Peptides against a protein of PDB entry 5T59. Designs and how they scored, part 46

Target 1, 112 residues: chain A of PDB entry 5T59
Amino acid sequence: TTPTMQSTSLLTEHLGYPPISLVDDIINAVNEIMYKCTNAMEKYLMQRNIIGKKDFSDEIKIGTAKLESLLENSVDKNFDKLELYVLRNILSIPSDLLEENRFRLLHHEKLV
Target 2, 90 residues: chain B of PDB entry 5T59
Amino acid sequence: EHIRFQRLVQVCNKALEESIRKLQSWEKIHECFPNYGQTREGIENLTVCQQQVIKLWSNLSRVEFDAIFHERSIEEKLNQLDDLINKARS

## One batch from the design tools (peptide; made by RFdiffusion4, then SolubleMPNN)

Design b2_p13_8_s1 (from b2_p13_8, 4 letters changed)
Fold by OpenDDE base, seed 3:
Structure b2_p13_8_s1 (fold): chain B 112 residues (1-112), chain C 90 residues (1-90), chain A 13 residues (1-13)
Amino acid sequence: as target 1 above (112 residues)
Amino acid sequence: as target 2 above (90 residues)
Amino acid sequence: DEEELKETEEWFE
């Protein structure tokens, strides 16, 4: 089943916020977490940048940047899928219940 | 009876797990630090770093997502939605 | 991100 304008309205009324707001919170959170992780990794290694007499600072910076890119790409891909799934399958009302009779019933039950 | 919140938790966990999967690969980590990782001390540092970042990812995501779910009262709302839909079908 | 998410939701409507 796919969301409709009616579905969105009903869900917004039920939730107290638009369905997209939940997804937005999740996406923003994971993005913040992602950069915290990569920053922590870089800082950890930069504190250990010298081995013997060799300074690996440049390699560490480049390497952590590469890992950040890998993580970023993966986050984007997987949470795009999450977004679609949540909106289609979780925050949704079955189409058969969006018919006039059942729609009114659902709305009535919400208000009562 | 109540299925939507369970699905939400599952899909969140799946997305988080799949997102961190590449960082769980030692090969991927080592490839990013080819010379650093050829030293004993470098390998040790990378090993600890890998473990710590994965733990940080897991811990932060758990805390933040739980906070979101609480703030949005999503478990209660999804349970109510399930009940409402089931009632409408009866 | 928010704009993209809104577009996605609207796309399903």
Scores: peptide ipSAE 0.048, ipTM 0.931, DockQ to the pose 0.064
Fold by OpenDDE base, seed 4:
Structure b2_p13_8_s1 (fold): chain B 112 residues (1-112), chain C 90 residues (1-90), chain A 13 residues (1-13)
Amino acid sequence: as target 1 above (112 residues)
Amino acid sequence: as target 2 above (90 residues)
Amino acid sequence: DEEELKETEEWFE
């Protein structure tokens, strides 16, 4: 289920930041890593672009681009799932506690 | 008792593993370099490249994700959340 | 759903 505004507010108070900020950090990191990986791959192969008398530079560039696209699609899919999972199941307050106003314990502990 | 941080680590590892799975396929790699991969030297280069990129992916993700978790104090915060929830239910 | 979550939480940033 989708997190409520109340849950988000309470978690933001507890964490010191909105729950989505953690997910954003994770997604930004993996995207950076992804492009570092593809860049490294291209550079490695481009340093080895000549085999015999044939120059494979064009094929390497096209091939690396294809792999990058493949990785991008996979990262997008899997980390979208991660985002939903984290926000719904990890950074969440059980509905029964919200309904019974037991979430006040979060405020109490912060003030003590 | 404390389960949320463990789940966070697990789901992160799962997402990372599934994301790199396609690059772990030699067939997928070779398909992207059809002529280059028909040469002995090309195959050798692609093999090393595949290995290195997977290692780089693993190493960078470990370092960066650990840094995020530390900066956000997420283990402590999630443990506290577990404790608060358990206390409320007791 | 995902976009809705982002919008909601952005209110607290």
Scores: peptide ipSAE 0.038, ipTM 0.925, DockQ to the pose 0.081; fails the geometry check
Fold by OpenDDE base, seed 1:
Structure b2_p13_8_s1 (fold): chain B 112 residues (1-112), chain C 90 residues (1-90), chain A 13 residues (1-13)
Amino acid sequence: as target 1 above (112 residues)
Amino acid sequence: as target 2 above (90 residues)
Amino acid sequence: DEEELKETEEWFE
């Protein structure tokens, strides 16, 4: 169900950082990108807020906020899945390598 | 032989693709701007905006994720992990 | 959790 402490320790030793740190970097990056995108969208439309005699500033602000919320929800959902997949399937050590003999091999390779 | 890094790239791309999917829907965009989108000029602006934000999303994510992968040396580390696993099983 | 994991695996498969 969850990665073992042993697996995490071995991977941390191998990577030089905890596996979760990579995921954190990815998630932080996408969040930053997300807000850059929504901000750019709002600014673009706000520069074009007047059409004819009508000012659509309020509608633009509300609309972009709605889109931001949609994007936030989608990012949260999909990158939660990503986190789970990465930690379970990519940054993982097969159970047979967690045996004592295989465990020693990993340490030996690291130390030599 | 080496599969983990490829999978990492694939899942990142998948997550990014699925995350932006809603913004790729013109219907969703238009629904957020019901009056603005009733004007010809508004439709044009929304169309350009939609295209640009999707491109920005793609470009920024590529650059930032590549930077992360480089800083973390993740391709090398995952390849080494694959090698260790294969060696242990041989 | 197990169900979520399976779903995730299918999603990224």
Scores: peptide ipSAE 0.109, ipTM 0.934, DockQ to the pose 0.663
Fold by OpenDDE base, seed 2:
Structure b2_p13_8_s1 (fold): chain B 112 residues (1-112), chain C 90 residues (1-90), chain A 13 residues (1-13)
Amino acid sequence: as target 1 above (112 residues)
Amino acid sequence: as target 2 above (90 residues)
Amino acid sequence: DEEELKETEEWFE
């Protein structure tokens, strides 16, 4: 079943925040983690940039940038899927509960 | 009975695992450092770096996601949602 | 990301 405006409203009331806010937190967190990881990798290698009197700084910078891009693409892809899954399957209300009688029941249960 | 929070944890873990998969490939790592990786010391450094970044990814994600789940009280809220749905279907 | 999420939410609605 597809989420509706009513579903979003009910979930927002239940959660105390819009469903997308949770997903937003997750995505923001993983993005932050991603850049912390790539930054750490670059720093680690840059501290070890000279081997046998040869400076590999340029190669390290380019290489870490490539890895960052790979990670970015993968994160975007997989967490887009996560977003869809969470909103469709986890933060969702079955259509039968959106009927008038069921709707009243949900409100009643919340108020009691 | 309570299934939504479990699913949330599962899908988060799946997304995290799939996202880091490419960095788990030594071949991918080595390809990004073709000359550096031809040296013995370079290989050693890359190996340690790869291991450390994967650990960092895992540790940070666990801590941050747990914090989010706690701040949003999502386990409780999803359990309540499950209960409401189950009750309505009864 | 927020805009994208809102768009996604609206798409489901």
Scores: peptide ipSAE 0.055, ipTM 0.931, DockQ to the pose 0.064

Design b2_p13_8_s2 (from b2_p13_8, 7 letters changed)
Fold by OpenDDE base, seed 4:
Parts: structure tokens; sequence; C-alpha cells
Structure b2_p13_8_s2 (fold): chain B 112 residues (1-112), chain C 90 residues (1-90), chain A 13 residues (1-13)
């Protein structure tokens, strides 16, 4: 099941930020890294675009773009899975504790 | 006792590993450069490029994810969450 | 979403 509003509120209070914010940071980071990697690939190969008397610049640009697309698709798929897993299994409160008013425990710990 | 942060690290590593898996395939790399990869020098360049991008992927992800975890104090917060849950169940 | 979640759980076990 998806996280409840109550769970989200309690976790936000505990974390100091909404659980989704952590996931957003992770996803934003990997996207940045992804494009840095593909850019580095293109730059590296473009510095080596001439072999013999043939210029492979066009092929390099197209090829790198294809690899970028491949990586984008993989990142999207795997980190969508990560998001679901983190929100459900890591940043989650067991239902039994929600029913037993865990909110009191959280407040108690803050006051101690 | 404390399991949530460990799971977070594991799932992040898994996602990173699976995301880069296809770039680890020489066949996939070569397919993108069919004529360039038919030259000896091209093959050498692609080989080095493949190695470097994988290394860059690994290094950048380690640094950035550790920074996120630190800034969000997520290890401490998840450990506290584990403790709260365990305490409630005791 | 539920199906994807189930698959995700298996994948990260």
Amino acid sequence: as target 1 above (112 residues)
Amino acid sequence: as target 2 above (90 residues)
Amino acid sequence: LQEELQETEKWFE
C-alpha cells in the first residue's frame, strides 16, 4: 500500500523534511551525474574524432546521443523502483504503530 | 537492530549498478559506433572511454549520495526510527 | 503502481 497522510506527517516531523525530499535529492543527483558522464564521453571521443583521413564527428555525436538515451531509460526505470521501495519500506511507519498512536512516542522523544 | 539505513544504501547501490549495466556491455557500446569501432584506434578509444565513464559514474555517485545522506542526517534519523519502532514493540 | 511495487520489492530483496 501507499504511504498514508498520517505516516507522511509523522515522518516529516521526525526527519525535518518530507520523505519525498530525500528521494528527490537522490534522483536529481543521479540525473546530474548521468549527463556529466555522457558529456564526458562525447568530449573524449570528439577529441579523437579523426582516424586516418576520416572524420567521425557525426557518428560520435549520434552514437553518444544513443548511449545517453539508453542510460536515461535505465536510470528512469531503476530509480522509479528505488523511489517506491524507499517510500514504502524504508521511510515508512508500520501500521500497527499508527493504530497505537505512535505520534505520542514521537512527541515524547522530542521533549526528553 | 538498525536496518533501515543499511537498506537505503543497498537499494541506492543496486539502482546505480543496474543503471550502468548496459554501458558495461561492449556490444552496446560498439553498436553505437559501427564505423568508428571498425578501426583499431577507434576500438582503443572506445575501450578507454567505456572504462572512464564507468569510473566517473561510480565516483560521482559515491560523493554525491554521501553528501545527500549527510545533509539530510538520514543515518541518524533512520536509526532513531528503528529505535522508536523497536521500543514501541517491546 | 501496485504491480510495480511488488516487483520492486522482489528486485531489492
Scores: peptide ipSAE 0.076, ipTM 0.933, DockQ to the pose 0.725
Fold by OpenDDE base, seed 5:
Structure b2_p13_8_s2 (fold): chain B 112 residues (1-112), chain C 90 residues (1-90), chain A 13 residues (1-13)
Amino acid sequence: as target 1 above (112 residues)
Amino acid sequence: as target 2 above (90 residues)
Amino acid sequence: LQEELQETEKWFE
């Protein structure tokens, strides 16, 4: 079950932005960090691609690509879970507060 | 009393930790470089690389997530939400 | 999705 439209509206008013925007920021950030890490790894190893008389450039490129894929899959899985948890349990309004009397309280507190 | 922001930080840390866990495995790293990792210098380079990337992951995530939380004023907003909920239930 | 949510809640406790 997804958050209700009412909950989203109230939280958007409270936060000044839709709840999903925070999650988007987090996911975008971790993706950027992920590629920075894998790029740094490749660059570091490519600067050390020759050992003795052997050139390991091709192996390094393939290996770092595999590690990138591994990290990418893990990030996708874990931050999908994060998204669900945040939207359901953190950026959420309890159902009892969505009832008439308590709904008015939220609006009243915002305006006062 | 205030619990939502704490939970946000916890879940972010958990997601980051679980995401990097496989890169913390030397076996997985070595498997990606089967010939390179059979040389002394290769092992040394991979070891340093693994350590550095994990540190980079940790440092960048801390800085970037803190910046996001600040820009979104999320601690204040979540504390206010907790207060509203507690007030409504009292 | 509901099952995934339940597992997620346990995972992040």
Scores: peptide ipSAE 0.073, ipTM 0.933, DockQ to the pose 0.673
Fold by OpenDDE base, seed 3:
Structure b2_p13_8_s2 (fold): chain B 112 residues (1-112), chain C 90 residues (1-90), chain A 13 residues (1-13)
Amino acid sequence: as target 1 above (112 residues)
Amino acid sequence: as target 2 above (90 residues)
Amino acid sequence: LQEELQETEKWFE
């Protein structure tokens, strides 16, 4: 079950921000971390690009790009799942509490 | 009693672990550097690189995610949400 | 679906 507008409104009131904002922070963070990791890997190997009399710079660049793509695809897949899970199962209000009487209770507790 | 924040931490850890899984494979690493990895020195460099990038991934994610959770006060808010739900059901 | 949800939540930003 996907979150309703009512649920989003209630959670936004409770959190002080819309639920999606938390997910956005997480996703933005992991993307930044991902590219920092791949950049560090490339730089490390490029500092060690010559073995004997052979320069492996081109192979290193291609190889690190492949690993970046691999990581990028995995991050996208897994954090898409995370987004869905968080919004549906963590930042969610049970349907029974969205009934009128319980809805009023939540508002009352918030205001008191 | 309080379960939502625990679930958040768990799903974050799971996503991070699954995302880095392929980089934990030496075979995958070596495949990307077929000639470089045929040298002794190359193997040594790749081994260290693999280890370091995994550690960097772990450390950066821990620091950044904890910062997000703190800035959003998410543990407190999720605990309060659990309490509200439990109270409403009583 | 998910994109629509995200768009809706942006109304509160």
Scores: peptide ipSAE 0.034, ipTM 0.924, DockQ to the pose 0.046
Fold by OpenDDE base, seed 1:
Structure b2_p13_8_s2 (fold): chain B 112 residues (1-112), chain C 90 residues (1-90), chain A 13 residues (1-13)
Amino acid sequence: as target 1 above (112 residues)
Amino acid sequence: as target 2 above (90 residues)
Amino acid sequence: LQEELQETEKWFE
């Protein structure tokens, strides 16, 4: 159900960092990108807030906030899935190799 | 032969694509600006805004994710992992 | 968790 401590240790040795660190980088990046996008959207529309004689600033602020929330929810959901997939299927060691002490192979490769 | 890095790229792209999907809906965008979107000029602004934010999302994610992959040497490491696994099974 | 994992795997196929 979850990666084993042994798997994590072996992968950390191989990668030079814990597998979760890669996922953290990805998630942090997408969050930053998300807010840059929503900020850009708000600024773009706020520069165009007056049409004719009517000021739509309040509507723009509310609307962009709604879109931000929508994007936040979607990012959270999809990148939680990504995290699970990456850690279980990409940054993983097959159980049969764990049983056969894959670490011997890793050590051998490092020593040779 | 080498499959893990390819899968990483694929799942990243999938997550990014699904995350932005709601913003690709014009109906969803318009619903957030009911009065602004009743004006011709407002519709034009929203249309451009929608297109630009999607492009920004795509461009920023490409640049940032590639940077992460490079800094973490993940392609090389995943290829090596594939090789190690294949070697162990041979 | 197992169900979520299975669903996630299908999602990324």
Scores: peptide ipSAE 0.067, ipTM 0.932, DockQ to the pose 0.700

Design b2_p13_8_s3 (from b2_p13_8, 5 letters changed)
Fold by OpenDDE base, seed 3:
Structure b2_p13_8_s3 (fold): chain B 112 residues (1-112), chain C 90 residues (1-90), chain A 13 residues (1-13)
Amino acid sequence: as target 1 above (112 residues)
Amino acid sequence: as target 2 above (90 residues)
Amino acid sequence: DLEKLKETEEWFK
């Protein structure tokens, strides 16, 4: 179930920030980490690009690019799932608490 | 009693683990370096590289995610949310 | 654990 506008408003008030902001932080972080990893891999192998009399620089560049693409696709897929799960199951308010009487209760608890 | 933060940690770990899974496959690594990986030294270098990338991935993600959770005070906020919901149902 | 991270980073420099 997709979060409602009402849930978002209540959670924003509770958290001090919109729920999506947490997810954005997580996704931005993993993207940064991903490129740090692939960059490190390329640099490591490029320092070891010559074996015997053969230079493998071109193969290393192509290979690391392929691995980067592979990782990008996996990150995108899995963290899209994470986003949905977090917003639907973690940063969510049960429907029974979204009734008028309970809505007031949540606001009261925040303001008092 | 408090379940939401635990779930957040679990889903983050799961997403990280699943994301790096394909890089844990030696076959996939080797396929990207077909000629380089036919040399003894190449295999050794790829082996070390694979191991270090996985470690870097794990360590960086731990540090960065913990920082995010702290900055957002998410454990406290989720615990409060659990308490609020439980109280409302009482 | 932070020391291990630093060691890992050094391997890729």
Scores: peptide ipSAE 0.108, ipTM 0.922, DockQ to the pose 0.020
Fold by OpenDDE base, seed 1:
Structure b2_p13_8_s3 (fold): chain B 112 residues (1-112), chain C 90 residues (1-90), chain A 13 residues (1-13)
Amino acid sequence: as target 1 above (112 residues)
Amino acid sequence: as target 2 above (90 residues)
Amino acid sequence: DLEKLKETEEWFK
């Protein structure tokens, strides 16, 4: 199940931003890195597209596209897991602290 | 004592590691370039390319993730969260 | 979702 609204609110207050924002930053970053990597790969090989008298440009383009797809799928899978783990186990508040008395403690520490 | 930030770093590293795993397979790389990889020079190029992209992946991710963690002050915030939890339970 | 969570916990253990 999704973290409670209460947890999200408290963590947002503590962090200064919603917990999901951190995850979004991470995911956006890895996606950018991913495409930089695949682009670099394609460019590197395209600079070396001719071996002997044969031009392998088409094969290189197709091959790098396949690798890009492979990487995309892997990134999506693994960082979906990361998102779930971070929000459930790292950026989370134990249920006992969501009780009224401890809830006040978190707010009190923030305000004092 | 302080565990959350360590876990964050660990899970990020794990996700990055698993994401690049397929590209670490020479077989997977070679399969994408069946004719190019039949040439000696092509194999050499693919080998270097594979190594370079993995290094680029590692270096960029380290720099970018550290920047995110800094900008979000996440180590400090997670340590504080640990402290708050421990304090509340004491 | 719970099954996925359990899998995630094992994966990141």
Scores: peptide ipSAE 0.195, ipTM 0.935, DockQ to the pose 0.651
Fold by OpenDDE base, seed 5:
Structure b2_p13_8_s3 (fold): chain B 112 residues (1-112), chain C 90 residues (1-90), chain A 13 residues (1-13)
Amino acid sequence: as target 1 above (112 residues)
Amino acid sequence: as target 2 above (90 residues)
Amino acid sequence: DLEKLKETEEWFK
């Protein structure tokens, strides 16, 4: 399940942005990094595509695509877990503090 | 006392490490280039490529994630959150 | 999500 609307609102007020925004930044960054890495790998090998008299360009393209797919699947899996962990365990407010009296305290502390 | 930011850094590192783990396997790399990897020069090129991509992954992630954390002031905000929670429970 | 959470918590310590 997702965090409560109340928790999200309080954290948004505290952070200055919705908690999900941080996760989005992280995921966007790693995706960018991922493709930079795979692109660099392909470029590096394509500059070295001829060994002796054999041209391995096709094999390199297919191979790097396979590695990209492998990395992509791993990134998706692990950062899905990260998202869940961050939103539920790090960017979260304990349930006892979501009671009305403590809710006021948190809000009051922000404003004073 | 302040634990949330530490946990954030830890989980980010864990996700990054697990994501790149399969690329650290020479066997998996070689399997993608079965004929290219049968040549001496091919093996050398793949070896360097593997090392460089792992380094690039590590360096870029460090720089980019630190930038995100700074721009979002997340360490300060998480420390404040810890303090608020501790205060409320006192 | 609860099952994923439990698994994730163990995986990420």
Scores: peptide ipSAE 0.194, ipTM 0.934, DockQ to the pose 0.644
Fold by OpenDDE base, seed 2:
Structure b2_p13_8_s3 (fold): chain B 112 residues (1-112), chain C 90 residues (1-90), chain A 13 residues (1-13)
Amino acid sequence: as target 1 above (112 residues)
Amino acid sequence: as target 2 above (90 residues)
Amino acid sequence: DLEKLKETEEWFK
């Protein structure tokens, strides 16, 4: 289930930022890393594009693009799972603590 | 007692490992370069490239994720969250 | 750690 507004509000107060912001940072970072990796791969191979008298530049570009797509799909899949896991199991407040009495206790501890 | 940050690190590592898994397959790499990979030099280049890109992936992710965790003070915040929850349940 | 990263990056330049 999606986190409640109350949970999000409490966690935002505790963290100093919305929980989703951490996930966004992680996802943005891995995306940047992903493209750095694929770019490095392409550059490395393009520097070695000629073997004998044959130029493999076109094949390298196509092949690297295929690998990039493969990596993109895998990153999207696995970090979507990560997002769900983090928001549900790590950056979450147990339901019993969201009750009125428990809520007040949590706020009290935060303010003290 | 403090479990949330450990879980965060674990799930990040898991996601990173699973994401790079397909690039760890030599067969998949070779399939993307069918003619290039039929040459001796091509195979050598692809082998080195595969090895280095995996290392780059690992190193960059470690540095960047640690930076994020530090900037967000997430270990401290998650430990505090654990403490608050445990205290409320005591 | 950073040295390893730099070395890897140099390899791909």
Scores: peptide ipSAE 0.099, ipTM 0.923, DockQ to the pose 0.021

Design b2_p13_8_s4 (from b2_p13_8, 8 letters changed)
Fold by OpenDDE base, seed 1:
Formats: structure tokens, sequence, C-alpha cells
Structure b2_p13_8_s4 (fold): chain B 112 residues (1-112), chain C 90 residues (1-90), chain A 13 residues (1-13)
């Protein structure tokens, strides 16, 4: 299920960084984007908080908070799946390449 | 031949699309603003807000993810990985 | 490819 240490080491050598670092970058980015989006939404609505004689500021704050939570949960779920998929199917080395002879080939290609 | 980077792009897009899916639901948006959404002006504001946030989500993610991919040279590295695998199996 | 991705996601669900 999880990548082997050998696979991780080889990929780290190939990439110049651990495979998880790419995933971390992606997840950090989407989290930042998420909060930028929710912040923008709140600001937009708060600039339009008064309609007629009614002030909807409290409702807007609560509502945007609910949407933020909804988005957070969805981001967490879907990018957890992404992490698993990337590490298992994209940043992975087939088992046959982890054999001794093929292992040497990979190193040879890197060093030459 | 080269498949890994394509898959990376696809899974990123899928995760982004699924993450924003509920915000694309007008019903979900309206439920969060029950009284505000009872006004014509409120509905208009929510409609624009929904459209804008979805666009912002798409634009920011495209820019940021492309930057990450570039900084990590991931397309090149994944292509090389594909080549190494194919070479080893030939 | 997309089909394969979806199948994988389902597995990790």
Amino acid sequence: as target 1 above (112 residues)
Amino acid sequence: as target 2 above (90 residues)
Amino acid sequence: DLKELLETEEWFK
C-alpha cells in the first residue's frame, strides 16, 4: 500500500527531492487558495451587507463560515485521495525495477 | 509512452473539481444565507459571489499548480522516469 | 487514463 523505502530513496535521487515534497507543495497551495477564496467571498458579501433597512452582517459571517467548513472538508478528502494516488501510481517504481539488476541500471543512468 | 505527468495533471484537476463541487450548488449556497437570499438584491449578490469564487478557485489553482510543476521540474522528471521504466523493460 | 484514475480513486475511497 505504501511506497517502500527503496522506492522513496530512488525517487528522491531522481527528483532531487522526496516525492512527498511535491504533494506537500500541492496541498499547501490548495489550502492557501481555499482561504483566499473564502476570504474573498466574505469580503464581497460584507461590502453588500445592508439591503434596504436590514443589516445581514451576522448572517453573512455565519454563512461564509459554513461554506468555508464545507470547502475545508472537501479539500481534505479529495487531496488525501490525490496524495495516495500520486505516491502510489505516479511517483512510484515498478517492482521489477527494484530488482538488483534493474536497480543498478537506474543508478547507472543517474550517475552517467 | 509518457503517461505519468498526464496522470498528475488529471488527478490534480479531479481533486480541484471535486473540492469545489458543493460550492457550485446554488442550493447549498442559498441554504447558508436563508434571509439574505430572500431578497432580490441578496440573490443577485450571492449569484455573482458564487460565480466569482469559482473563477477565482480555477484561476488561482492553475497559476499556483503550474508554478509548482515548473519549480519541481516534474514534467521532465516524470518523462525521464517513464523512459527509464520503458528502457528497463525493453 | 481517466477511467483508470476514477477506478483508483474508488479504491482509495
Scores: peptide ipSAE 0.064, ipTM 0.931, DockQ to the pose 0.153
Fold by OpenDDE base, seed 2:
Order: C-alpha cells, then sequence, then structure tokens
Structure b2_p13_8_s4 (fold): chain B 112 residues (1-112), chain C 90 residues (1-90), chain A 13 residues (1-13)
C-alpha cells in the first residue's frame, strides 16, 4: 500500500529518522561508488593509452564516458525501483494496523 | 518472524547486481573501444579493467552499505518493527 | 527532513 502521513510519522518516531533518509543514504552511496568505479576505469586505461605508436587517449575518454552513461542509467533505473520497494514493502506499516489501538500499542512498547 | 531486514539486503543486492550487468558484458565493453579493442594489448587491458571495476563495485558497495545499515541501526529497527506488527496481529 | 518525506509520499500516490 501507499505510505501515509500517519505511517511516516510512526516510522520516523520508531527509526529516529524519516524512512526516506535511509533510501537517500543508499542512493548517495551508490552514486559515489559509481563515479569512483568509472574514474578508476578511465585512469587505468589512460595509463595504457599508447599501444605501439598509436595514442588511444581520445577513444578511451569517449569510451569510458559511454560506459559511465550506461551505468548511470542503470543505477537510476534500478535504485528508483529499490526506493519504491523499500518505502512500500519494508519501511511500511500495514494499513489495517493504522488504527488507534495499534498506535497505543506502539507507544506502550516505546514506554516499556 | 523477522523478514524486513532480509528483504532489504536482498533488494539492495538485486539493485547492485542489475546495475552492473551491462558492464559485465564483454560485448558492451568492446563496443565502446572499437579500435583499442582490435589490438592484442588493448584486449588484455580491457579484460583486466573490466574484471577490476566489477570487483571494485562489489567491494565498495558491500563496505558502504554495511556502514549505512550499522549507522542507521536498521536491522534492529526492522526487527522491532516486525515484532510490533506481529504483536498487533496476535 | 519531513518536507522531503512528504513530497516522496505524494509521488507514490
Amino acid sequence: as target 1 above (112 residues)
Amino acid sequence: as target 2 above (90 residues)
Amino acid sequence: DLKELLETEEWFK
């Protein structure tokens, strides 16, 4: 089910932070990792840019840029799906439990 | 009984695996370096590069995601959430 | 960041 304001508030209280913050951390991390990987790839190949008498620097730069774009698109797509899944299915409270009695239970457990 | 954290780990692994899939394709790699990849040395360099970047992706993601999960205490919090939901339904 | 969270929730609706 779709997250509600009540669900978000309860989860924020439980987690100590908004659910979206976890997703943001994950996405920020993978983006950083992505660029570290592409940068490493470019540097590795640029250190090996000359074969025989031919300099392949331009081709390497273009090629690594293409691979970076491919990776960016894939990361965006898959981690958008991850975001939806996490917020809807993991960091979620079933709608049938979003009742007053459930709220009391949560608060009671917190106080114990 | 505790299922949410397991699902979180699974979906993270899936997203990471699917994201790197195209770089695992030798054909995709070679297509980006058409002339470089026609040389023996170029092929060797690309092969090593592909292997290393995939390993780097795997290693960095493992370390960083574990750090996030720890900093956010997410396993404990998700287990507690499972328990609360189970209690509410019992 | 409650504002960002609310915006995200609206996106899911």
Scores: peptide ipSAE 0.033, ipTM 0.921, DockQ to the pose 0.061; fails the geometry check
Fold by OpenDDE base, seed 5:
Structure b2_p13_8_s4 (fold): chain B 112 residues (1-112), chain C 90 residues (1-90), chain A 13 residues (1-13)
Amino acid sequence: as target 1 above (112 residues)
Amino acid sequence: as target 2 above (90 residues)
Amino acid sequence: DLKELLETEEWFK
């Protein structure tokens, strides 16, 4: 269930940006970090691709790709949960404050 | 009294930790390099690689997430939200 | 969403 329009509006006014923007920043950051990590791993191993007289370049490329996929799947799963948790439990307004009189209080406090 | 920012940090750390957990498994790493990992040098390289990538993951996430929290002033905003809620309920 | 929410809350508590 998506947060109410009223809640989003109030939080946007309070934060100066929509709540989803924070989550987007976090998810974008972790995705960037993820690919930096996998790229670094591949580069490191490719610099060490020859052991003795054997060239393991193909195995390294396939192996790092598998690890990237593994990490990608885990990131997607866990940060989907994070998004839900943040939007529902952290960046949220309790139901008792989503009444007419409470809306005025929050708005008034912002203006004063 | 201020709980929301603490929860934000906690859930971020939890997500990061769970995401990297499988890469912390030596067995999973080795399975991806079955022949390379049968050599002494290969094992050494994979070991160092695993350690470095985990450290890189931790360091980059700390720096980037702190930057996001700062740019969004999220600690201050969440503290204010807690205060508003508490005041309304008093 | 409710089921997922409950699971998430327990996971991140």
Scores: peptide ipSAE 0.073, ipTM 0.932, DockQ to the pose 0.679
Fold by OpenDDE base, seed 4:
Structure b2_p13_8_s4 (fold): chain B 112 residues (1-112), chain C 90 residues (1-90), chain A 13 residues (1-13)
Amino acid sequence: as target 1 above (112 residues)
Amino acid sequence: as target 2 above (90 residues)
Amino acid sequence: DLKELLETEEWFK
């Protein structure tokens, strides 16, 4: 199930930031890494674009673009799963702590 | 007793591993460069390129994710969360 | 097994 507003509020208080912010950092990082990798691959091959007096520059550009798209799709799929898992199973408050008496425990520990 | 941070690291590694899996396929690489890959030198270049990009992926992700975890103090926070949950259930 | 966990709908409820 989707995290409740109460869970989000409690976790935000505990973490000092909303749980989604951590996921955003992770996803932003992997996206940056992804494009760095594909850019590096293109640059490497473009430095080696001439084979036997044939220029493969166009093929390299198209090919690396295809690989980038392939990687994008895979990253999107797998990190969508990661987001769901993190928010639902790691950064989550169990139902037994979503009772009034248990809320006080979380607040009390923060104040002490 | 502390399990949430371990799970976070594991799921991150899994997502990274599954994301790069397609690039680990030589067939997928070669089909993107059908004429270039018909040359001996082209095959050699593609092979080295594939190996290097996979290593770059691994190295960059390790450095960046560790930085995020540190900046967010997530290990400490998740350990505290585990402790709070365990205490509440005791 | 983490793969099994990620593929189990029950774990995302």
Scores: peptide ipSAE 0.055, ipTM 0.930, DockQ to the pose 0.121; fails the geometry check

